Peptides against a protein of PDB entry 5OK6. Designs and how they scored, part 115

Target 1, 215 residues: chain A of PDB entry 5OK6
Amino acid sequence: ELPGLDSQWRQIENGESGRERPLRAGESWFLVEKHWYKQWEAYVQGGDQDSSTFPGCINNATLFQDEINWRLKEGLVEGEDYVLLPAAAWHYLVSWYGLEHGQPPIERKVIELPNIQKVEVYPVELLLVRHNDLGKSHTVQFSHTDSIGLVLRTARERFLVEPQEDTRLWAKNSEGSLDRLYDTHITVLDAALETGQLIIMETRKKDGTWPSAQL

## One batch from the design tools (peptide; made by RFdiffusion4, then SolubleMPNN)

Design b2_p22_1_s2 (from b2_p22_1, 9 letters changed)
Fold by OpenDDE base, seed 4:
Structure b2_p22_1_s2 (fold): chain B 215 residues (1-215), chain A 22 residues (1-22)
Amino acid sequence: as target 1 above (215 residues)
Amino acid sequence: SMEEERKKAQESLLPIQEKANA
């Protein structure tokens, strides 16, 4: 059952879990397509529950570049393309209006950067490959705040690398050369890794040599 | 507003990525 219009407005805009809630690292926020949200605002502010301004189901279709991987379009801007809501507010809206069938929620995490908290709308999608099979990539999302060590662990897991096997990462740069990711303690951001970037996991040979040392 | 702060936070990362590729 839909709450009263004033109750909806208070819950989403002015509640402790409303749109103006302070960001907290690790919390989930959700994107809502701006037009839908504005239609909802008009509906609940109109004071008529039977109004033709009823927003219907949440539909974020216009935010996606594809319906296969459900990637966001690049360059989306808060307040122009979407509204960010805390998890509780999002779940209220979904419970009241529903979400378009088959469409995933657009969940994003609050991350802590050196001087600011942000909702990470665009995590980094890396193409993980093995040095001996560059044609088989695993696309994996990472936070800008994730360590290179996590990228390496994730690559090892995806490629079923045995614990005794020694591995290291290379990033393919814009010039097409390979940069060695020596420091595994730096972040994806610090390493300047970007979406679509090829990350090559090299596995040490049984003879103790590295494949790249022979190139 | 918190929305304005979030917008500024989003913009802050874009120049860092562009500078790393320059």
Scores: peptide ipSAE 0.392, ipTM 0.765, DockQ to the pose 0.026
Fold by OpenDDE base, seed 5:
Structure b2_p22_1_s2 (fold): chain B 215 residues (1-215), chain A 22 residues (1-22)
Amino acid sequence: as target 1 above (215 residues)
Amino acid sequence: SMEEERKKAQESLLPIQEKANA
């Protein structure tokens, strides 16, 4: 059963558990398509439950680039394209109105950056490859706060690298050159890695030489 | 509003990336 319209508004828009809540690192927030949310606002503010302004189920279709990988469109802006809600508020709306059949929730994490917290709407999608087979990429999503060490471990796991094999990373830059990721303790953000960027895992040869030292 | 603060937080990545590339 739907709560009263004033109760719905108070549950979603409040400063403690709703849209006005402060960000906290590690928490989940959810995207809601802006037109749906505005329709919901008009409905609950209108005071008539039988109003023609009833929003129906949440439909985020316009936020997705495709319905296969459920990637977001590029360049979406909060307040223009979507509204951000904390997990509790999102779950209330889904419970009351439903979510369009087959659509996944658009869940994002709050990350802590130097001097700021943000909802990471666009995590970094890296193309992981081996130095000896650049044609076989693994697309993997990382947070900007993830370490290069995590990227390296993930690459080693995806390529089934044995524990005794030494590996290192290169990033292909915008000029097409390769930059060494020497420090594995810096973040994806600190390394200025971007979505769609090619990350090359180099494996040390049995003779102790690196393949790149011969280029 | 918290929405305005979140918007500023979204934009703040660009200056950090520019500083990392500088």
Scores: peptide ipSAE 0.434, ipTM 0.781, DockQ to the pose 0.025
Fold by OpenDDE base, seed 1:
Structure b2_p22_1_s2 (fold): chain B 215 residues (1-215), chain A 22 residues (1-22)
Amino acid sequence: as target 1 above (215 residues)
Amino acid sequence: SMEEERKKAQESLLPIQEKANA
């Protein structure tokens, strides 16, 4: 049963737990397609539950560039293309109206940067490869706040690298050269890593030499 | 509004990546 229209409005728009709540690092927020949300606003503000303004199921289809990987379209803007809701508000809307069948929720994390908190709508997608097999890439999403150390650990896991094997990362730059990621404590942001960037994991040889040192 | 502040937060990071690549 749907809650009363005024209750819905208060729950979703309430500044304590709704759309106007402050961001907190590590929290999940969800994208809702703007037109659906506006239809919902019109419905709950109309005061008639039987109104023809009923929004139906949440449908974020227009936010996706593909229905295979469910990637967001580039350049989406809050307030124009989507509304951001905290997890509680999102789950209420899904409970009340449903989500389009087979469509995943668009969950994003609040990240903390030195001077700002934001919902990271676009995490960095890196192409992880091994130095000896550049043709087998693993696309993995990382936060801008994730360390290079996490990228390296993730690469090691994806490539089933044994704990005793020594590994290091290289980033392919825009000029096509390889920049070594020496500092594993800096973030993806600090390293200026970008979506679609090739990250090469080099594994030390059994003889103790690095493959790159023989070039 | 918090929406406006979130919007500003999104826009503020675009220049950081552009400046790192410049």
Scores: peptide ipSAE 0.401, ipTM 0.772, DockQ to the pose 0.025
Fold by OpenDDE base, seed 2:
Structure b2_p22_1_s2 (fold): chain B 215 residues (1-215), chain A 22 residues (1-22)
Amino acid sequence: as target 1 above (215 residues)
Amino acid sequence: SMEEERKKAQESLLPIQEKANA
């Protein structure tokens, strides 16, 4: 059963736990398609539960560019294309109205940048490959705040690299050359890594040499 | 509003977002 309309409004728009709450690093927020949200607002503000303004189930289809990987369209803007809700508010709306069948939630994390917190709507999708098999990529999402060390560990895990094997990363730049990611303590942001960028994991040879001339 | 602050935060220079607004 749906809560009362005023209760729904207070639960979702309440500044303590709703849409107006402060961002906190590491917390999850969710995207809701703007037109659905506006219809919900009109429904709950109208004060009539029998109103023709009933929003139906949440449908974020217009935010996706594909229904295979569920990638967001580029250039989406908060307040124009979508509304951001904290996890609690999202879960309430889903429990009340449902989510379109087969459609995943659009969960995003709050990240901490040097002077600002933001919801990372567009995390970085990297194409991880091995130096000896550039044709087999693993697409993995990373935060801009993730370290290159995490990218390396993730690559090692995906490629089942043994702990005793030494590995290092290269990034293919926009000019098509390879930049060595020497510092593993810098972030994906600091390294200026972008979505769709090829990241090559090089494994050290048993003779102690690097196959860098083959990259 | 917090929405306005979040919008400003999104506009703040992440290299990827500069290309979408250009």
Scores: peptide ipSAE 0.392, ipTM 0.752, DockQ to the pose 0.023

Design b2_p22_1_s3 (from b2_p22_1, 7 letters changed)
Fold by OpenDDE base, seed 2:
Parts: structure tokens; sequence; C-alpha cells
Structure b2_p22_1_s3 (fold): chain B 215 residues (1-215), chain A 22 residues (1-22)
């Protein structure tokens, strides 16, 4: 059952879990398409529950690039294309209005950046490959706050690298050369890794030499 | 697109693979 219009407004905008709630690292936030949200605002501000301004079910279709992988369109802007809601507010709206059939929620995490918390709407998608088989890639999503060490561990896992095998990462840079990721403690952000960037996992030879040492 | 980026990345990495596997 839909709560009263004023109650809806208070829960979503001004509640303890409202839209203006401070961001906290690790929390889930959800994207809501801006036009739907504005229609909802108009509905609840209108004071008439029987109004023709009823927003219907949440429909984020315009935010998606595809309905197969449910990837977001590139270049979406907060406040223009979507609003961000904390999990509680999102769940209230979904409970009240529903979500378009078959459409997944757009869940994102709050990350801690230097001096700011931000909802990471666009995590980094890296193309992981092995040095000896560049034709087989794994696309893996990482946070900008994830360490290069996590990227390396993930690459090892995806390629089923044995624990005794020694591995290291190289990033293909914009000039087409390879930059070795020496420090595994820095973040994806610190390493300036970008979506679509090729990351090469090099495996040490049994003789103790590195394949790249012959370059 | 990510697919285009993947193809371009793979194509540009071929010379690197040849050198690393030599």
Amino acid sequence: as target 1 above (215 residues)
Amino acid sequence: SMEEARREAQASALPIQEKMNA
C-alpha cells in the first residue's frame, strides 16, 4: 500500500535514509532515472493521490546502453540523467511503485577517494590477458580504490595460475608501450588504469627468468 | 565500446606478444 504523499516525501528526501544522507564508504546506493524521479516529486508535492501525475513503476531504461548485460550508458551525469538514493530509500520506492519488469536495479558502491566520498557509478573494466595468449581476455570490473594487488590476484584466479607460479602485471599505455605495475599496493586510480585498458599478466618461466627480460 | 577497446587492445598487443614469446 502506498503511504501518504507527505510521508513518501519525508522518507525519500528528508528521512534518516533520504537522498541527502551523507555518503559512507562501502554503502550501496541506487540510480533512479531523473524524469521518473521528477515525476514522483511532482506527484507527492501535488497533494492529490488520484492525480494524473502518478509516476508508475520505476523505469531506468534510458540509463542502460544494453538490455543484455545491463551496462550503463557512458557519460551519465548525476542530477541530470539520474539521482542517487541510499538503499533504504530505493527499496521504499521499489516497494511502493515497483520496478519495470525484467529491469535490474542499478546498484553502486560509495568509495573513499582522497578527501571525498563518491558513489562509483563507473567502476573500471580491465581487459586481463596472459602474456603468452593475448587472444583470451577476461573483462573484470574493479573499483578505482582496489589495489593492483587485487587486480593481480584476480588475474591469477581467472587464469587458474598455480600458487607456486610467480606473476606480475603490465599495463598497456596510451602510447602502445607496456608499463610494469611494480607497486601492488597502489590503487587502480593511482596507477591511472582506465576502462578498456589491457592488463597483461606475465608468468615467470620455470628457469626463473621472465619472458619480458628478453625484450 | 568495450568490445572495440578489446579488439584494438588485442590487435596492438600482437607485436608485444611476439616479442615476449620469442
Scores: peptide ipSAE 0.022, ipTM 0.682, DockQ to the pose 0.779
Fold by OpenDDE base, seed 1:
Structure b2_p22_1_s3 (fold): chain B 215 residues (1-215), chain A 22 residues (1-22)
Amino acid sequence: as target 1 above (215 residues)
Amino acid sequence: SMEEARREAQASALPIQEKMNA
């Protein structure tokens, strides 16, 4: 059952779990298409539950570039294209109004950066490949706060590398050359890795030599 | 407001440390 309009407003806008809550690292936030949200605001502020301003189901269709992978459009801006809600507020709205059939929620994590917290709307998609088979890529999403070590572990897992095999990463830079990712403790952000960037996993040969050392 | 601060944070550029200066 839908709660009273004033209760909805207070729960979503002014509640401890409302839109005004502080960001906390690791918490989930959800994107809501701005037009829908504004329609909801108008509805709950109107004071008439039977109003023609009823927003209907949440529909984020305009935020997606495709309905296959459910990727977001590039360049979406908070307060222009979408509203960010904490998980509790999102779940309330979904419970009250529903989500468009077949449409996934747009869940994003709060990340901690050196001087700021952000909802990571656009995590980094890396193209993971093996040095000996550049044609077989695995697209994997990483946080900017994920370590290069995690990227390496993920690559090893995706390529079914045995634990005893030694591996290292290279990033293809904008100039088309390969930069070694020597430090596995730095983040994806620190390494300046970007979406669509090719990350090459090199596997050490059985003779103890690296394939790249022979080039 | 907290929302305004968040929006400003959200709109800010990522502090990408260019490898060129290390």
Scores: peptide ipSAE 0.471, ipTM 0.829, DockQ to the pose 0.025
Fold by OpenDDE base, seed 5:
Structure b2_p22_1_s3 (fold): chain B 215 residues (1-215), chain A 22 residues (1-22)
Amino acid sequence: as target 1 above (215 residues)
Amino acid sequence: SMEEARREAQASALPIQEKMNA
């Protein structure tokens, strides 16, 4: 049974636990398609539970690029394409109206950047490859707040690199040249890594030389 | 509103702008 319309509004829109609450690093927020949310607003503000303005189940289909990987479309904007809700508010709406069958929730994390907190709607998708086999990529998502050290560790794990093997990363830039990622303590953001960017893991030779030094 | 503040935060968070603000 649905709560009263005024109760729904107060539960979702409040400034303590609802849509208007402050961001906190590490918290989960969820995207709701804007037209659905506006329909819900109209329904609960109308005061008639039997209104033709009933929103039905949450349907985020228009936010997805595809239904295979459930990747978001590029260039989505809060307030235009979607609404962000904290986990509690999202779970209330899902419990009341349901989510379209087969659609995953669009969960995103609040990240803390040097001067700002934001919901990271678009984590960075990197194409990880080995220097000796550029044709075999692993696509891995990283936060902008993740360190290059984490990217390197992830690459080592994906390629089953032994602990005794030395590795380093290169990023392919927009000009097609390779930029070495020297500092492993900087973030993905600091390194200006972008979605779809090729990251090359180089493995040190047994003779102690690097493959790239011979080019 | 908090939504407006989030929108501003997201708009400022373009990789190029984030580097300039970091």
Scores: peptide ipSAE 0.428, ipTM 0.825, DockQ to the pose 0.023
Fold by OpenDDE base, seed 4:
Structure b2_p22_1_s3 (fold): chain B 215 residues (1-215), chain A 22 residues (1-22)
Amino acid sequence: as target 1 above (215 residues)
Amino acid sequence: SMEEARREAQASALPIQEKMNA
């Protein structure tokens, strides 16, 4: 059942779990398409529940570049293209109005960066490959705050590498050369890894040599 | 407001540290 218009406004805008809530690392926030949100604002501010300004179900279609992988369009801007809501506020809106059939929620995490908190709208999509099969990539999303060690563990899992096999990572740079990721304790951000970047997992040979030493 | 501060945070560039070539 839809609550009263004033109650909706208070829960979403002025509540402890409203749009003005402070960011906290690890919490989930959700994107709402800006025009839908503005229509909702107009509806609840109008004071008439039977108004023709009823926003209908949440529809984020214009934020997606594709309906297969549900990737966001590049260059979306908060306040222009979308509004960010904390999880509680999002769940209220979905319970009241519904979400367009077949659309996933656009859930994003708050990350802690040096001297700033952000909602990570664009996590890093890396192309994981094996050194011996560069044509078979696994696209995996990582936070900028994830360690290179996590990227390596994820690559090992995706390629079914046994625990006794030694592995290491290389990043293909913009010049087409390979940069070795020596430090596994630094973050994806510190390593300056970018979306669409090729990350090569090298597996040590049984003779104890590395394939790259023969290139 | 907290929303304004968040928008400024979202618009800011990522603090990408140049990997020290050790």
Scores: peptide ipSAE 0.450, ipTM 0.822, DockQ to the pose 0.025

Design b2_p22_1_s4 (from b2_p22_1, 9 letters changed)
Fold by OpenDDE base, seed 1:
Structure b2_p22_1_s4 (fold): chain B 215 residues (1-215), chain A 22 residues (1-22)
Amino acid sequence: as target 1 above (215 residues)
Amino acid sequence: SAEEAQKEAQEAALPLQEKMNE
């Protein structure tokens, strides 16, 4: 049963537990398409439950670029295209109105940057390859806050690198040259890695030499 | 697409592969 309109408004917009609540690192937030959300706002502010302003089920279709991978469109703007809701508020709205059939929730994590917390709507998608087998790639999402060490470990895992094999990363830069990722403690953000960027994992030879040392 | 990204990866790493195969 739908709660009273004033109760819905207070539950979703309450600054302590609703949309205006402080961001906390690691928490899940959800995107809601702005037009739907504005329709919901108008409905609950109207005070009439039988109003023709009833928003129906949540439909984020306009936020997706495809219905196969459910990737977001590029360049979506908070407060223009979508609103962000904390998990509790999202689950309330889904419970009350439903979500469009077959459409996944758009879950994102709060990340902590040096001076701000934000919902990471667009994580970094890296293209991982091996130096000696370019025919096999792995596209993997990383947070901007993930370490290069995590990228390296993930690449090793995806390529089934044996524990005794030494590996290192190179990033292809915008000039088409390769920058070695020396520091594995810096973040993806600190390394200025971008979505679609090629990351090459180099494996050390059995003779103890690096393939790239001959370059 | 994932296929385009894979192709771009192949093209991008080709110079590295060529030099490593020398």
Scores: peptide ipSAE 0.024, ipTM 0.635, DockQ to the pose 0.552
Fold by OpenDDE base, seed 5:
Structure b2_p22_1_s4 (fold): chain B 215 residues (1-215), chain A 22 residues (1-22)
Amino acid sequence: as target 1 above (215 residues)
Amino acid sequence: SAEEAQKEAQEAALPLQEKMNE
């Protein structure tokens, strides 16, 4: 059963637990398509529950690039294309109106950047490969706040690298050259890694030499 | 320096780059 229209508005738009609440690192937020959200605002502000302005189920179809991988379209803008809601507010709207059949929720995390908290709508998708078999890739998502050390550990896990094997990362830059990721304590953001960027994991030889030093 | 280490690594990675451009 739908709550009263004034109760819906107060539950979703409040500054403590609703849309205007402070961001907190590690919390989940959800994207809602802007036209649906504006239709909901008009419905609850109109004061007539039987109004033709009823928004129906949440439909985020216009935010997706494809219905296979459920990737977001590039270049979406908060306040223009979508609204961000905290998990509690999202779950209220889904419980009241439903979500379009087969669509996943668009869940994103709050990240802590040096001077600001934000919802990370676009995590970095890296193409991980091994130096000796460039034809086998693993696409993996990382936060901009994840360390290069996490990227390295993830690459080792995906390629089933044994704990005793020593490995290092290289990034293919925009000029087509390889930059070595020396510092494993810096973030993906600090390393300026971008979506679609090729990351090569080099494995040390049994003789203690690196493949890159012999070529 | 960090720049010298980066240059040495780029020179060492050149043959890996050639294989990546094939």
Scores: peptide ipSAE 0.024, ipTM 0.565, DockQ to the pose 0.066
Fold by OpenDDE base, seed 4:
Structure b2_p22_1_s4 (fold): chain B 215 residues (1-215), chain A 22 residues (1-22)
Amino acid sequence: as target 1 above (215 residues)
Amino acid sequence: SAEEAQKEAQEAALPLQEKMNE
């Protein structure tokens, strides 16, 4: 059952638990398509529950570039294309209006950057490959705040690398050269890794030599 | 695309692979 319009407004727009609440690192926030959200705002502000301004089901279709992987369109702007809601507010709206059939929720995490919390709308998608089998790739999402060490561990896990095997990462740069990701303590952001960037995991040979030492 | 990224991956690591197969 739909709550009263004033109650809906207070639950979603309340600065303590609603849209305007402070961001906290690790929390989930959700994208809502702006047109739908503005129609909802107009509906709840109109004071007539039977009004023609009823927003219907949440439909984020315009935010997606594909319906297969449910990737967001590039270049979406907060307050222009979407609004961000905390998990509680999102779940209220979904409970009241529903979500369009087959659409996944657009969940994103709050990350902590130097001196700012931000909802990471665009995590970094890296293309992970092994140096010896370039035909097999794993696309994996990482936060900009994730360490290169996590990227390396994730690559090892995806490729079923045994614990005793030594591995290291290389990133393909914009010049087509390979840059070694030597420091595993820096972040994906600090390493300037970008979506679609190729990351090559090199495995040490049994003789103790690195394949790339002959380069 | 994922296919283009794979192809680009193959092209980028071809020098690594060629030297490793020697």
Scores: peptide ipSAE 0.025, ipTM 0.633, DockQ to the pose 0.567
Fold by OpenDDE base, seed 3:
Structure b2_p22_1_s4 (fold): chain B 215 residues (1-215), chain A 22 residues (1-22)
Amino acid sequence: as target 1 above (215 residues)
Amino acid sequence: SAEEAQKEAQEAALPLQEKMNE
């Protein structure tokens, strides 16, 4: 059952638990298409539940570039293309209005940057490969705040690398050369890793030499 | 596309694979 319009407004727009609540690192937030959200605002502010301004089901179709992988379009802007809602507010709206059939929720995480929290709408998608089999790749999403050590662990897991095998990462740079990721404690952001970037995992040889020692 | 980016990445890393496999 739909709550009263004033109750909907207070639940979604309140500064403590609604849209304007403080961001907290690790929390889930959800994208809502801007026009739908504005239609909902107009509906609940109009005071007439029988109004022709009823927003219908949440439909985020315009935010997606594909309906297979449900990837977002590039260059979407908060406040222009979408609104961010905390998980509680999102779940209320979905409970009241529904979500378009077959569409997944657009869940994103709050990340902590040096001076700001933000919702990470676009995580970094890295192409992980092994130095000895570039034909097999794993595309994996990482936060900008994830460590290179996490990228390395993830690469090891995806390629089923044995615990006794020593491995290190190289990033292919824009010049087509390889930059070794020496520091595993820096973040994906600090390493300036970008979506679509090739990350090569090198495995140490049994003789204790590195394949790249010949580079 | 992600597949095109993958292919381009693989092609451009091929010389590195060759050197690392020597």
Scores: peptide ipSAE 0.022, ipTM 0.628, DockQ to the pose 0.792

